# Ledger of designs, part 127: peptides against a protein of PDB entry 2QAS

Target 1, 120 residues: chain A of PDB entry 2QAS
Amino acid sequence: PPEDLMQYEAMAQDALRGVVKAALKKAAAPGGLPEPHHLYITFKTKAAGVSGPQDLLSKYPDEMTIVLQHQYWDLAPGETFFSVTLKFGGQPKRLSVPYAALTRFYDPSVQFALQFSAPE

## One batch from the design tools (peptide; made by RFdiffusion4, then SolubleMPNN)

Design b2_p29_8_s1 (from b2_p29_8, 15 letters changed)
Fold by OpenDDE base, seed 2:
Structure b2_p29_8_s1 (fold): chain B 120 residues (1-120), chain A 29 residues (1-29)
Amino acid sequence: as target 1 above (120 residues)
Amino acid sequence: PENSIFTPEEMDELIAQEQEQRRLLELLR
Protein backbone atom coordinates (compact mmCIF):
# COMPACT_ATOMS: atom_id res chain seq x y z
CA PRO B 1 0.00 0.00 0.00
CA PRO B 2 1.13 3.56 -0.60
CA GLU B 3 2.93 5.23 2.27
CA ASP B 4 1.13 8.13 3.92
CA LEU B 5 3.82 10.72 4.39
CA MET B 6 1.26 13.29 5.50
CA GLN B 7 0.28 11.27 8.58
CA TYR B 8 -3.38 12.08 8.07
CA GLU B 9 -4.62 9.66 10.69
CA ALA B 10 -2.48 11.27 13.36
CA MET B 11 -3.63 14.72 12.32
CA ALA B 12 -7.24 13.60 12.48
CA GLN B 13 -6.72 12.16 15.94
CA ASP B 14 -5.13 15.39 17.12
CA ALA B 15 -8.06 17.36 15.75
CA LEU B 16 -10.47 15.15 17.66
CA ARG B 17 -8.44 15.59 20.82
CA GLY B 18 -9.00 19.27 20.20
CA VAL B 19 -12.71 18.66 20.63
CA VAL B 20 -12.06 17.44 24.15
CA LYS B 21 -9.93 20.48 24.87
CA ALA B 22 -12.63 22.77 23.56
CA ALA B 23 -15.32 21.01 25.57
CA LEU B 24 -13.27 21.31 28.73
CA LYS B 25 -12.72 25.00 28.08
CA LYS B 26 -16.47 25.42 27.84
CA ALA B 27 -16.85 23.51 31.08
CA ALA B 28 -14.30 25.76 32.77
CA ALA B 29 -16.01 28.94 31.63
CA PRO B 30 -18.30 30.86 33.99
CA GLY B 31 -21.52 28.95 34.49
CA GLY B 32 -20.00 25.65 33.42
CA LEU B 33 -21.53 23.36 30.86
CA PRO B 34 -25.09 24.00 29.77
CA GLU B 35 -27.49 21.55 31.35
CA PRO B 36 -27.71 18.62 30.91
CA HIS B 37 -24.28 18.27 29.33
CA HIS B 38 -21.59 16.48 31.34
CA LEU B 39 -18.41 14.63 30.47
CA TYR B 40 -16.96 11.16 30.92
CA ILE B 41 -13.24 11.18 30.22
CA THR B 42 -11.12 8.02 30.10
CA PHE B 43 -7.33 8.00 29.98
CA LYS B 44 -4.29 5.81 30.45
CA THR B 45 -3.03 6.38 33.97
CA LYS B 46 0.55 5.41 33.15
CA ALA B 47 0.84 7.66 30.13
CA ALA B 48 3.60 10.25 30.16
CA GLY B 49 2.54 13.42 31.91
CA VAL B 50 -0.30 11.95 33.93
CA SER B 51 -0.04 13.15 37.51
CA GLY B 52 -2.06 12.52 40.64
CA PRO B 53 -2.06 10.99 44.11
CA GLN B 54 -0.31 7.64 44.40
CA ASP B 55 -3.22 5.98 46.17
CA LEU B 56 -5.58 7.01 43.40
CA LEU B 57 -3.36 6.06 40.48
CA SER B 58 -2.46 2.75 42.13
CA LYS B 59 -6.12 1.82 42.23
CA TYR B 60 -6.38 2.37 38.49
CA PRO B 61 -3.18 0.91 37.03
CA ASP B 62 -4.36 0.90 33.42
CA GLU B 63 -7.21 3.32 32.76
CA MET B 64 -9.60 5.45 34.72
CA THR B 65 -12.70 7.41 33.84
CA ILE B 66 -13.48 10.71 35.47
CA VAL B 67 -16.94 12.22 35.48
CA LEU B 68 -17.27 15.96 35.21
CA GLN B 69 -20.84 16.63 36.23
CA HIS B 70 -21.63 17.85 39.74
CA GLN B 71 -18.50 17.18 41.78
CA TYR B 72 -15.42 18.72 40.24
CA TRP B 73 -13.46 21.86 41.03
CA ASP B 74 -10.80 24.13 39.59
CA LEU B 75 -10.94 22.72 36.10
CA ALA B 76 -7.99 24.15 34.22
CA PRO B 77 -7.81 23.16 30.55
CA GLY B 78 -4.37 24.00 29.22
CA GLU B 79 -3.03 23.63 25.72
CA THR B 80 -1.44 20.20 26.19
CA PHE B 81 -3.08 18.96 29.39
CA PHE B 82 -5.90 19.73 31.76
CA SER B 83 -6.07 19.57 35.53
CA VAL B 84 -9.06 19.12 37.78
CA THR B 85 -9.91 18.45 41.40
CA LEU B 86 -12.19 15.50 42.11
CA LYS B 87 -13.56 13.82 45.18
CA PHE B 88 -12.16 10.38 45.96
CA GLY B 89 -12.57 8.60 49.26
CA GLY B 90 -14.11 11.73 50.65
CA GLN B 91 -11.02 13.79 49.90
CA PRO B 92 -10.16 16.21 47.12
CA LYS B 93 -7.64 14.83 44.64
CA ARG B 94 -5.88 16.85 41.97
CA LEU B 95 -5.32 15.20 38.59
CA SER B 96 -3.31 16.41 35.63
CA VAL B 97 -3.99 14.65 32.34
CA PRO B 98 -2.37 15.26 28.97
CA TYR B 99 -4.83 15.17 26.11
CA ALA B 100 -2.53 12.61 24.50
CA ALA B 101 -3.36 10.18 27.32
CA LEU B 102 -7.07 10.14 26.49
CA THR B 103 -8.68 6.95 25.24
CA ARG B 104 -12.37 7.89 25.40
CA PHE B 105 -14.59 10.94 25.63
CA TYR B 106 -18.34 10.75 26.14
CA ASP B 107 -21.20 13.15 26.74
CA PRO B 108 -24.18 11.02 27.76
CA SER B 109 -26.64 13.88 27.41
CA VAL B 110 -26.35 13.78 23.63
CA GLN B 111 -24.57 10.44 23.34
CA PHE B 112 -21.54 12.01 21.72
CA ALA B 113 -18.53 9.71 21.82
CA LEU B 114 -14.90 9.81 20.77
CA GLN B 115 -12.24 7.12 21.03
CA PHE B 116 -8.50 7.58 20.81
CA SER B 117 -5.35 5.52 20.57
CA ALA B 118 -3.18 6.44 23.51
CA PRO B 119 0.42 5.52 24.33
CA GLU B 120 0.96 2.19 26.07
CA PRO A 1 -22.85 9.07 42.02
CA GLU A 2 -20.92 9.19 45.26
CA ASN A 3 -17.62 9.13 43.40
CA SER A 4 -16.36 10.74 40.23
CA ILE A 5 -13.71 8.19 39.27
CA PHE A 6 -14.33 4.80 37.69
CA THR A 7 -12.79 2.00 35.69
CA PRO A 8 -13.71 1.80 32.02
CA GLU A 9 -15.91 -1.15 32.88
CA GLU A 10 -17.70 0.85 35.53
CA MET A 11 -18.10 3.64 33.00
CA ASP A 12 -19.99 1.29 30.72
CA GLU A 13 -22.30 0.48 33.59
CA LEU A 14 -22.82 4.17 34.31
CA ILE A 15 -23.67 4.77 30.68
CA ALA A 16 -26.19 1.96 30.73
CA GLN A 17 -27.75 3.29 33.91
CA GLU A 18 -27.98 6.80 32.57
CA GLN A 19 -29.54 5.53 29.36
CA GLU A 20 -32.19 3.80 31.40
CA GLN A 21 -32.85 6.91 33.45
CA ARG A 22 -33.18 8.92 30.26
CA ARG A 23 -35.66 6.39 28.95
CA LEU A 24 -37.71 6.61 32.11
CA LEU A 25 -37.76 10.39 32.05
CA GLU A 26 -38.91 10.30 28.46
CA LEU A 27 -41.74 7.97 29.36
CA LEU A 28 -42.86 10.34 32.10
CA ARG A 29 -43.16 13.30 29.77
Scores: peptide ipSAE 0.347, ipTM 0.793, DockQ to the pose 0.736
Fold by OpenDDE base, seed 4:
Structure b2_p29_8_s1 (fold): chain B 120 residues (1-120), chain A 29 residues (1-29)
Amino acid sequence: as target 1 above (120 residues)
Amino acid sequence: PENSIFTPEEMDELIAQEQEQRRLLELLR
């Protein structure tokens, strides 16, 4: 097969990461996501730009999945990363995750799924 | 649930559980 010098797959992946950003911006808007929509987000915890409590990240040395449904606060979707406060071990923990670190995105309510390749 | 953070493997279990719940709700209608 001919070689793709345009890197269409990479461009498509970047476009799909935009879907996650847009979804998070909807979630961060007043009123949050329309029910029953909620988000499962998986990312590489050792990817560049990922930050959070060391005790939490050390417990998930490869990948972590966060659920944005009932227990999250101060969701801030930026242009290159998002941050959110989640409950872990009964305590609030702040996470900051670049969109480039994402490996899976899922909305169970409509079974919408995306998968990404993320750098280590 | 009480926690909002899971391993990717646990995510698959959550998905399965939610799908089952949806199925059960449909049966009750």
Scores: peptide ipSAE 0.357, ipTM 0.788, DockQ to the pose 0.776
Fold by OpenDDE base, seed 3:
Structure b2_p29_8_s1 (fold): chain B 120 residues (1-120), chain A 29 residues (1-29)
Amino acid sequence: as target 1 above (120 residues)
Amino acid sequence: PENSIFTPEEMDELIAQEQEQRRLLELLR
């Protein structure tokens, strides 16, 4: 088969990561996500740029999924990463996640799913 | 759900359960 010199698969992956960024920006806007939309976001916890409390990250040494529906605060979707406050062990914890660390995105309300290959 | 953080394996189970619930609701329509 012909050799792909354009790297279309990588382009497509980057574009799909853009969907997650856009969705998070909608979630961070006043009023939040339109009901009943909510987000399941999975990422590699040891990926470059991931940061958060040691106790939280230690509990999830490979991947973790966060649910943005009921208990999240101060969602801040930047251009290369997003940060969000979640409750863990009854305490608020700030987590920062580069979009490049994502491995899965899911909106159960419309069963919209994306999967990514994330570098370690 | 009540909790906000899961392992991927736990989330797979949660998704499966949610999908089943949706299926049942659709059958009622």
Scores: peptide ipSAE 0.349, ipTM 0.788, DockQ to the pose 0.587
Fold by OpenDDE base, seed 1:
Structure b2_p29_8_s1 (fold): chain B 120 residues (1-120), chain A 29 residues (1-29)
Amino acid sequence: as target 1 above (120 residues)
Amino acid sequence: PENSIFTPEEMDELIAQEQEQRRLLELLR
């Protein structure tokens, strides 16, 4: 078949990443997510732009899943990445994650799921 | 869940458990 020089699949994937960004912006707004919505977010920890404590990232050398329901603080969803504070080993840890690093998004309250391919 | 951070494998197990529990609850209605 002819070559797709428009890269429609990549554009579609980027649009779906926009769903995650929009959901995080809702979560960061006053009052948070409407109950009982909460988010499971998986990303490649070695992807470009991912940053956080070495002790945390070294424990998850490939992928990490974070749960945004009860134990998170200072969620800041930017245009290209989001940052959030989570508890790990009883201590607060700040993570910064580009949307391009995401590999999975899931809201169990409505069983809404998205999967992405993210290079290292 | 008790923790906020998981491996993908751990998360898959939690999701599977939740789905099974939901199925069982539906059967009890």
Scores: peptide ipSAE 0.151, ipTM 0.650, DockQ to the pose 0.571

Design b2_p29_8_s2 (from b2_p29_8, 14 letters changed)
Fold by OpenDDE base, seed 3:
Structure b2_p29_8_s2 (fold): chain B 120 residues (1-120), chain A 29 residues (1-29)
Amino acid sequence: as target 1 above (120 residues)
Amino acid sequence: PENSIFSPEEMDKLIEEEERRRREEELEE
């Protein structure tokens, strides 16, 4: 097939990252996500801009998946990254994740899924 | 639960279980 010099797939993936951002903004709004919607978000833990507790990041040296359903706090979706507080080992842990670090997004309630390539 | 963080492999199992439960509920309705 003809060579794609426009890099349309990369452009499309970047646009689809906007879906994650928009979904997180809905989740961060008063009242949270409408039931029964909840989010499974997977990202590369060593990607540039990812930050969090050393113990947590050490446990998941490649990827981790966070669940935004009933136990998350202070979700702050920015323009380039989001931050959120989650429970790990019964302790609150603050994570900061650039959208560029995402590899998977899933809402089981409606079986909506997105896959991303996230270079380190 | 105690944790809201999982490995991708663990999450795949959780998703599988959730989807199974969803299908069962739909059949009961």
Scores: peptide ipSAE 0.291, ipTM 0.763, DockQ to the pose 0.812
Fold by OpenDDE base, seed 2:
Structure b2_p29_8_s2 (fold): chain B 120 residues (1-120), chain A 29 residues (1-29)
Amino acid sequence: as target 1 above (120 residues)
Amino acid sequence: PENSIFSPEEMDKLIEEEERRRREEELEE
């Protein structure tokens, strides 16, 4: 809220985004995620810093969800964004996603869910 | 699988199906 000079909501959101970053770092470590853990990550495709193939981003002009389970490559969780290679239309596609673009994080194996506010 | 990328709506359906499957497995175990 405008009166909150501490910006607690933003701090809380950033902390939760940190959970996603930490989870992705675990996924990127040798051996990957411990079974049966896997991740569904949703983000705004038009958010600043999001990059990927034009055909893919055009198909999902608002949001898309990526699945990190059996088929993903070169997962690179940075400090402000992560990049990963996934299949779309049977072809590998490289995506780069800032954590600030995230709107949903879900691990169906344990039904752990997080929701985020992202710029429209 | 052919795709690892979906719309939120498509993913919601996948999650629903996965949860259904999970519940069924838990009932059998």
Scores: peptide ipSAE 0.286, ipTM 0.761, DockQ to the pose 0.860
Fold by OpenDDE base, seed 4:
Structure b2_p29_8_s2 (fold): chain B 120 residues (1-120), chain A 29 residues (1-29)
Amino acid sequence: as target 1 above (120 residues)
Amino acid sequence: PENSIFSPEEMDKLIEEEERRRREEELEE
């Protein structure tokens, strides 16, 4: 097959990661996500740049899915990563996740799904 | 709820449950 010197697939993947960033910025805006939208975000816990409590990351050594619906605080979507506080075991846990670590993005309300290949 | 963090397997179950709930609500309308 012809050689793709433009690397369109990688460009497309990066653009799709931009959707997640944009969605999180909407979620972080005043009022949060418009009902009934909510987000399921899956990422590789051992990917470079992922940060969180060691006990939590140890419990999910491969992948973790976080739910951004009602129980999240201090969502801060940056340009290369986002951080958020979530509940686990009834305790607040602060996570920082690079967009590059994502493997799945899903909004059940409209059944919108994205899948990504994330390096370790 | 106590948890907003799940394994992928647990999340799949949640998605299935949510879809089931949605279908049930639609049937009641």
Scores: peptide ipSAE 0.289, ipTM 0.753, DockQ to the pose 0.862
Fold by OpenDDE base, seed 1:
Structure b2_p29_8_s2 (fold): chain B 120 residues (1-120), chain A 29 residues (1-29)
Amino acid sequence: as target 1 above (120 residues)
Amino acid sequence: PENSIFSPEEMDKLIEEEERRRREEELEE
């Protein structure tokens, strides 16, 4: 097969990551996500740029999934990464996640799913 | 709930449960 010099697969992946960014920006806006929308986001914890509590990252050395529905605070979706405060073990945990670290995105309310390849 | 963070394996089970519940609710309407 002919060689792809445009790297279309990578461009498509980046475009789809934009969907996640846009969804998070909607979630961060006044009023939050329109009911009953909520988000399940999975990412590689060892990917470059990922940061959070050492104990939490140690517990999930490969991947973790966060739920954005009722128990999240200070969601800040930037251009290259987002940060959010969530509860784990009943305690608040602040995470910072580059969009490039994402491996899965799902909204059960409309069964919308996306999968991504992320660096190990 | 106590947690908003899960392993992928745990989340898959939660998603399956949520989807099952959704189907049941639709049948009741």
Scores: peptide ipSAE 0.285, ipTM 0.756, DockQ to the pose 0.841

Design b2_p29_8_s3 (from b2_p29_8, 12 letters changed)
Fold by OpenDDE base, seed 5:
Structure b2_p29_8_s3 (fold): chain B 120 residues (1-120), chain A 29 residues (1-29)
Amino acid sequence: as target 1 above (120 residues)
Amino acid sequence: PENSIFTPEEADELIAEELARRAEEAARA
């Protein structure tokens, strides 16, 4: 079969990463996400640019899934990465995640799913 | 809830539970 020299799949995934960024920007706006929308975001914890408490990240050597519904603060969606404060064990934890590190995005309220390939 | 961070597997369980709840709710209504 003909070889795809345009890398269309990669371009498509790049565009879809924009959906995640846009969704996070909506979540960060005053009032947050419109109910019942909420987000499950999975990413590779060892991907370049990922940062957070060492003790926390060590518990998730491969992937971590964060839930943005009720317990999150100071969500800051940048152009290349987003940061957010979440609770774990009742304690606040600040994470910074590049969009390129994402592997899955899901909104159960409407069963909207996106999957991405991310390098370790 | 105490946590908003999970392993992908734990998250899948939470999602499954939510979907089941929503399905039942829709069927009841």
Scores: peptide ipSAE 0.606, ipTM 0.887, DockQ to the pose 0.885
Fold by OpenDDE base, seed 2:
Structure b2_p29_8_s3 (fold): chain B 120 residues (1-120), chain A 29 residues (1-29)
Amino acid sequence: as target 1 above (120 residues)
Amino acid sequence: PENSIFTPEEADELIAEELARRAEEAARA
């Protein structure tokens, strides 16, 4: 096939990352996600821009999946990354994750899935 | 759940359990 100088596949991938951002913005809005929607978000913990407590990140050297359903606080979806507070070992931990670090997004309520190839 | 952070494998198990439950409920409805 002809050479794709536009890199449409990459554009499509970025657009799909936008779906995650949009979903998180809905989750961060007053009232949260409409039931029964909830999110499973997986990302590379060593990807550039990922930050969080050492004790938490050391436990997940490759990837971790966070569940945004019942116990999450101060979800802040930015333009290039989002941050959220989750419980780990009974204590609140703040995570900051660039959308580029994502490898999977899933909503079991409607079986909606997205997969990404994260650089690293 | 008591935790909100998991390995991808653990998450897959949780998802499988939820899907199984939902499928069962739908079958009975």
Scores: peptide ipSAE 0.604, ipTM 0.886, DockQ to the pose 0.768
Fold by OpenDDE base, seed 4:
Structure b2_p29_8_s3 (fold): chain B 120 residues (1-120), chain A 29 residues (1-29)
Amino acid sequence: as target 1 above (120 residues)
Amino acid sequence: PENSIFTPEEADELIAEELARRAEEAARA
């Protein structure tokens, strides 16, 4: 097959990561996401820029899926990464995740899915 | 659910259950 010197797939992936960022910004706005929308976000925990409590990241050495529906706080969607507080073991844990670390985005309410190739 | 963090596999199970529930609710509407 012809060689793609434009690297269109990479460009498309970056554009789609923008969808996740936009969705998170909607979620972070007053009132949160419009019902019944909610998000399942999966990412590589060892990807560059991912940060969080050692105990939490150790339990999920490869990938982690977070659910933004009922129990999340202080969602802060930045330009290159987002941070959010979630409960784990009864304690609040702050996670910081670069959009580049994402591997899957899903909204069950409308069955909208995105998948990404994330480097480790 | 009580928790918000899962393995991808656990998440898939939750999604499947939710989709099934929503399908049933839609059928009753």
Scores: peptide ipSAE 0.606, ipTM 0.887, DockQ to the pose 0.714
Fold by OpenDDE base, seed 1:
Structure b2_p29_8_s3 (fold): chain B 120 residues (1-120), chain A 29 residues (1-29)
Amino acid sequence: as target 1 above (120 residues)
Amino acid sequence: PENSIFTPEEADELIAEELARRAEEAARA
């Protein structure tokens, strides 16, 4: 088949990652997400740009799924990555995750799902 | 749920349970 010099597949993936960014911006706004919406976000913990406490990342050497519903604080969705504070082992943990590290996004309230390929 | 961080497999179980609950509620409505 003809060579795709436009890299349309990558552009499509990037556009869909924009959905996650937009959803997180809504979640970060005053009042949070409109009920009953909530988010399950999965990402590769060893992907470039991912940062967080070593003890936490060590427990999830491949992928981690975070749930943004009732137990999250200081959600900050940037243009290339987002950061959020979550409880783990009774302690607050700050995570920073590039959108490029995402592998899955899901909202059970409306059964909306997105899947992505993330670099190792 | 009590926690906010899970393995993907644990998350799938939570999602399945939530969907099942929502289905039952919808059936009773």
Scores: peptide ipSAE 0.601, ipTM 0.885, DockQ to the pose 0.712

Design b2_p29_8_s4 (from b2_p29_8, 8 letters changed)
Fold by OpenDDE base, seed 2:
Structure b2_p29_8_s4 (fold): chain B 120 residues (1-120), chain A 29 residues (1-29)
Amino acid sequence: as target 1 above (120 residues)
Amino acid sequence: PENSLFTPEEMDELIEEEEEEEEEEEEEE
């Protein structure tokens, strides 16, 4: 079959990752997300650029999901990655996740879901 | 929830729970 030199699938995936970025920017804005919106974000923990506490990443060797609803702080959505502070075991943990590491995005309030192919 | 970090399996359970709660809220309205 003909080779897709345009890489349309990859471009589409990147565009969809842009939705997550935009959503996080809304979440980081003053006032946060409009209720009842909240976010489930799943990512590959071993993907390049993922940074966080060793004990946490060891507990989730493949994928983990973070919930951005009421218990998150200092959400900083960058252009290629976002960072956020979450409590784990009662301790604040700083997590940094590149958008390229994402595998799922979900907002249960409106049942909006996205799935992504992330590097192994 | 107590923690904001979950496995995908745990997430699926949470999603199902939230969907059930939303359905119950809609039925009560």
Scores: peptide ipSAE 0.034, ipTM 0.553, DockQ to the pose 0.740
Fold by OpenDDE base, seed 3:
Structure b2_p29_8_s4 (fold): chain B 120 residues (1-120), chain A 29 residues (1-29)
Amino acid sequence: as target 1 above (120 residues)
Amino acid sequence: PENSLFTPEEMDELIEEEEEEEEEEEEEE
């Protein structure tokens, strides 16, 4: 087959990351996500730009999944990353995740799934 | 769920469980 010099697969992946960003913006809007929608978001914890509590990141040295349904606060979806407050060890802690670090997105309510190739 | 953080393996199990529950709910309707 001919070589793809356009890098369409990479462009498609970037577009799909945009879906996650858009979904998070909906989640951050007043009233949150429409029920029963909720989000499973998986990312590489050692990816560039990922920040959070050291104990949390140490517990999940490769990938971790966060669930945005009932136990999250102050979701702030930026243009290149989102931040959210989650309870870890009973205490609220701030997590910041670049969209580029994502490896999986899932909304069980409609069985909508996305998978991404993330950097190391 | 109670906890908001999971390993990929745990997440796969949760996804399978939720999909099964949703299929059961749809069949009952």
Scores: peptide ipSAE 0.033, ipTM 0.559, DockQ to the pose 0.595
Fold by OpenDDE base, seed 5:
Structure b2_p29_8_s4 (fold): chain B 120 residues (1-120), chain A 29 residues (1-29)
Amino acid sequence: as target 1 above (120 residues)
Amino acid sequence: PENSLFTPEEMDELIEEEEEEEEEEEEEE
């Protein structure tokens, strides 16, 4: 088969990561996500640019999923990464996650799913 | 859910649970 010199798959993945960014921007806007939408976001915890509490990253050395529904604060979706405050062990913890670190995005309310390849 | 952070396996279980609940609610209508 002919070689793809355009890298269409990578372009498509970047576009799909844009969907996640857009969804997070909606979630961060006043009023939040429209009911009953909520987000499951999975990412590689050791990917470049990921930052958070050491205890949290140690507990999830490969991947973790965050749920954005009722227990999140100060969601800040940037252009290359987002940050959010979540409760862990009863304490608020700040996470920063590049969109490039994502491996899965899911909204169970409408069963909308995206899969991504991320660096190990 | 009680927590906001999960392993992939825990996530899959949560997804299945939510989908089952949605199916049950649809069947009750």
Scores: peptide ipSAE 0.120, ipTM 0.613, DockQ to the pose 0.690
Fold by OpenDDE base, seed 1:
Structure b2_p29_8_s4 (fold): chain B 120 residues (1-120), chain A 29 residues (1-29)
Amino acid sequence: as target 1 above (120 residues)
Amino acid sequence: PENSLFTPEEMDELIEEEEEEEEEEEEEE
């Protein structure tokens, strides 16, 4: 087959990452997500731009999943990354995750799932 | 859930449990 110089698959992946961004913006708005919607977000912890506490990143050296349902604070969805405060071991931890680092997105309430390729 | 951080394997288990609970609730309605 001919070579795809348009990189359509990459463009499609970026568009789907936009769904995650939009969902997080809804979650960050006043009132949060409409119930019973909640989000499972998986990302590569060593991807460029990922920031968080050393002890947490050491415990999850490859991939980590966060759940945005009840125990999250100060969700800030930017244009290229989002940040959120979660409790780990009883302590609040601030995570910053580029959308490009995502590998999975899931909303169990409607069984909506997305999978992504992310660099190491 | 109590914690907000999981491995992918733990996530899969939680998703399966949640989906099973949702199916049971729908059958009771």
Scores: peptide ipSAE 0.033, ipTM 0.532, DockQ to the pose 0.692

## One batch from the design tools (peptide; made by RFdiffusion4, then SolubleMPNN)

Design b2_p30_1_s1 (from b2_p30_1, 11 letters changed)
Fold by OpenDDE base, seed 1:
Structure b2_p30_1_s1 (fold): chain B 120 residues (1-120), chain A 30 residues (1-30)
Amino acid sequence: as target 1 above (120 residues)
Amino acid sequence: MEEALEAARAAAEAEAQAVLDAYEAQLAAA
């Protein structure tokens, strides 16, 4: 087949990553997500730009899923990455995740799912 | 009632996270 020099598949994935960004901006707005919406976000923990507590990331050497529903704070959805405070073992932890590191996005309330290829 | 609701929400999310952790551990062991 002809070589795709435009890399349309990558463009499509980037556009869909924009959906995650937009959803997080809604989640960060006053009042949070409209009920019953909530988000399951999966990402590669070793991807470039991912940051958080070393012990936590070591526990999840490949990828991990976080849930944004009731217990999240200071959600800051930037243009290239988002950061959020979540509780693990009862302790608040700050995570920063580039949108490029995402591998899965899911909203169970409406069964909306997205999957992505993420760099190592 | 609001206090009870907050506690219930926290417990539910803790349980969900525990399930995810167990699932990922199982995949790593496979």
Scores: peptide ipSAE 0.071, ipTM 0.598, DockQ to the pose 0.015
Fold by OpenDDE base, seed 2:
Structure b2_p30_1_s1 (fold): chain B 120 residues (1-120), chain A 30 residues (1-30)
Amino acid sequence: as target 1 above (120 residues)
Amino acid sequence: MEEALEAARAAAEAEAQAVLDAYEAQLAAA
């Protein structure tokens, strides 16, 4: 097929990543997500821009999934990444995840799923 | 009662995370 100089696939992927950003902004708003909505977010732990406790990220050498339902704090969805505090082993940990690092987004309440290509 | 409910929710999320971790480990081993 002819070469796509418009890069429509990339545009579509960016738009879908925008859905995640928008969902997180809803989650960060006062009152949080409308029940029963909650989010499972999977990302590449070694992707550029991912940051968090070294011991935690070492436990997940490829990908990890975080759940945003009841136990999350200070969710800050920026334009290119989001930050959130979660508990692991009872200890609060701050994670910062670029949207570009995402590989999966899922809301089980309505079975809404998105998958993304992320660099290794 | 409210504290107990929150603890139960936290425990449920912890269990879910454990299952996900195991699943991811299985995928990595495949």
Scores: peptide ipSAE 0.032, ipTM 0.557, DockQ to the pose 0.016
Fold by OpenDDE base, seed 5:
Structure b2_p30_1_s1 (fold): chain B 120 residues (1-120), chain A 30 residues (1-30)
Amino acid sequence: as target 1 above (120 residues)
Amino acid sequence: MEEALEAARAAAEAEAQAVLDAYEAQLAAA
């Protein structure tokens, strides 16, 4: 089969990651996500640039899913990564996740799903 | 009553996270 020198698949994947970034920027705006929208975000915990509490990340050696609905604070969606404060075991924890580390994005309210390949 | 509703929403979200944690544990044990 012909070689794709344009790398269209990679460009498409990057564009789809842009959807997640845009969605998070909407979520970070005043008023947050419009109900009933909420986000399930899955990422590789060992991917480059992922940071957070060692004990938490150690608990999930491969992938971790976080939920952004009501219990999230200081969501900061940057250009290459986002950071957010979530509660685990009742304690607030700060996570920073590059968009390149994402493997799944899901909004159950409208059954919108995206899947990505993420290197470690 | 408004505070009660907010508490209920928070509890539901925590429950969802617990389910995900359990699923992760199942995969690790498999």
Scores: peptide ipSAE 0.033, ipTM 0.566, DockQ to the pose 0.016
Fold by OpenDDE base, seed 4:
Formats: C-alpha cells, sequence, structure tokens
Structure b2_p30_1_s1 (fold): chain B 120 residues (1-120), chain A 30 residues (1-30)
C-alpha cells in the first residue's frame, strides 16, 4: 500500500490527546468534574518530560495508571503537560505528565476510552 | 466522621486500581 507521508494517524492521535487536555481542564475548574465522572489516566513513566518522586516512578518502570476521583489536589493542566498531587502510601506526591506520554484515558462513568501510542 | 469518609474513598480508588491491574495481568497470563 502507498506510504502515508502525511502521517494522518499521528495527527489524529494528537488531536485526541486534546480531548484529555480539555477533560483535565474541566476537572481543574471550580467544582471539579460533574459527578459521577472520574478519570483513569495511563502513561509511560520513562517518557520524556515525565517527572515525579524517583521511588514512585521506579515502582512503575513501564506504565502507570492514576485515578482522578476523590484523592487529588492542585491539578494544573498546562498546554503540553499537566501536574497533580496524589497520595501514594498515604504520602502526597507531585506528578508532572506530558500529554504525549499518555497511553490510555478512561472515564468509567460513561465508559469513554482512548488509547494512544506514546514515544519513549 | 469526615476522616472515615476520606479513608473509604481512598480505599475504593485503591480497589479500582487493583481490578485494572488484575485484568491486565490476566491478559498477560493468557
Amino acid sequence: as target 1 above (120 residues)
Amino acid sequence: MEEALEAARAAAEAEAQAVLDAYEAQLAAA
């Protein structure tokens, strides 16, 4: 088959990553997400731009899934990445995740799912 | 009382994560 020099699949995925960004911006707004919406976000922990506690990231060498429902603070969705404070083992940890590092996005409340191929 | 509610919410999220992890592990084992 002909080679796609336009890289439409990549463009489509980038556009869909915008959905995640938009959803997080809604979550960060006053009042948070409208109940019962909540988010499961999976990302490559070794992807460029991912930052957080070394002990935490070491526990998840490949992918990590975080839940944004009841226990999250200071969600800051930027244009290229978002940061959020979550509790792990009872301790608050700050994570910074580029949207490009995402591999899965899921909202169980309405069974909305997105899957992405993320670079290392 | 509010502390108990917070703990319950945290536990529920932990359980949800465990279910997802178990599902992925199950797929890998198949």
Scores: peptide ipSAE 0.054, ipTM 0.588, DockQ to the pose 0.016

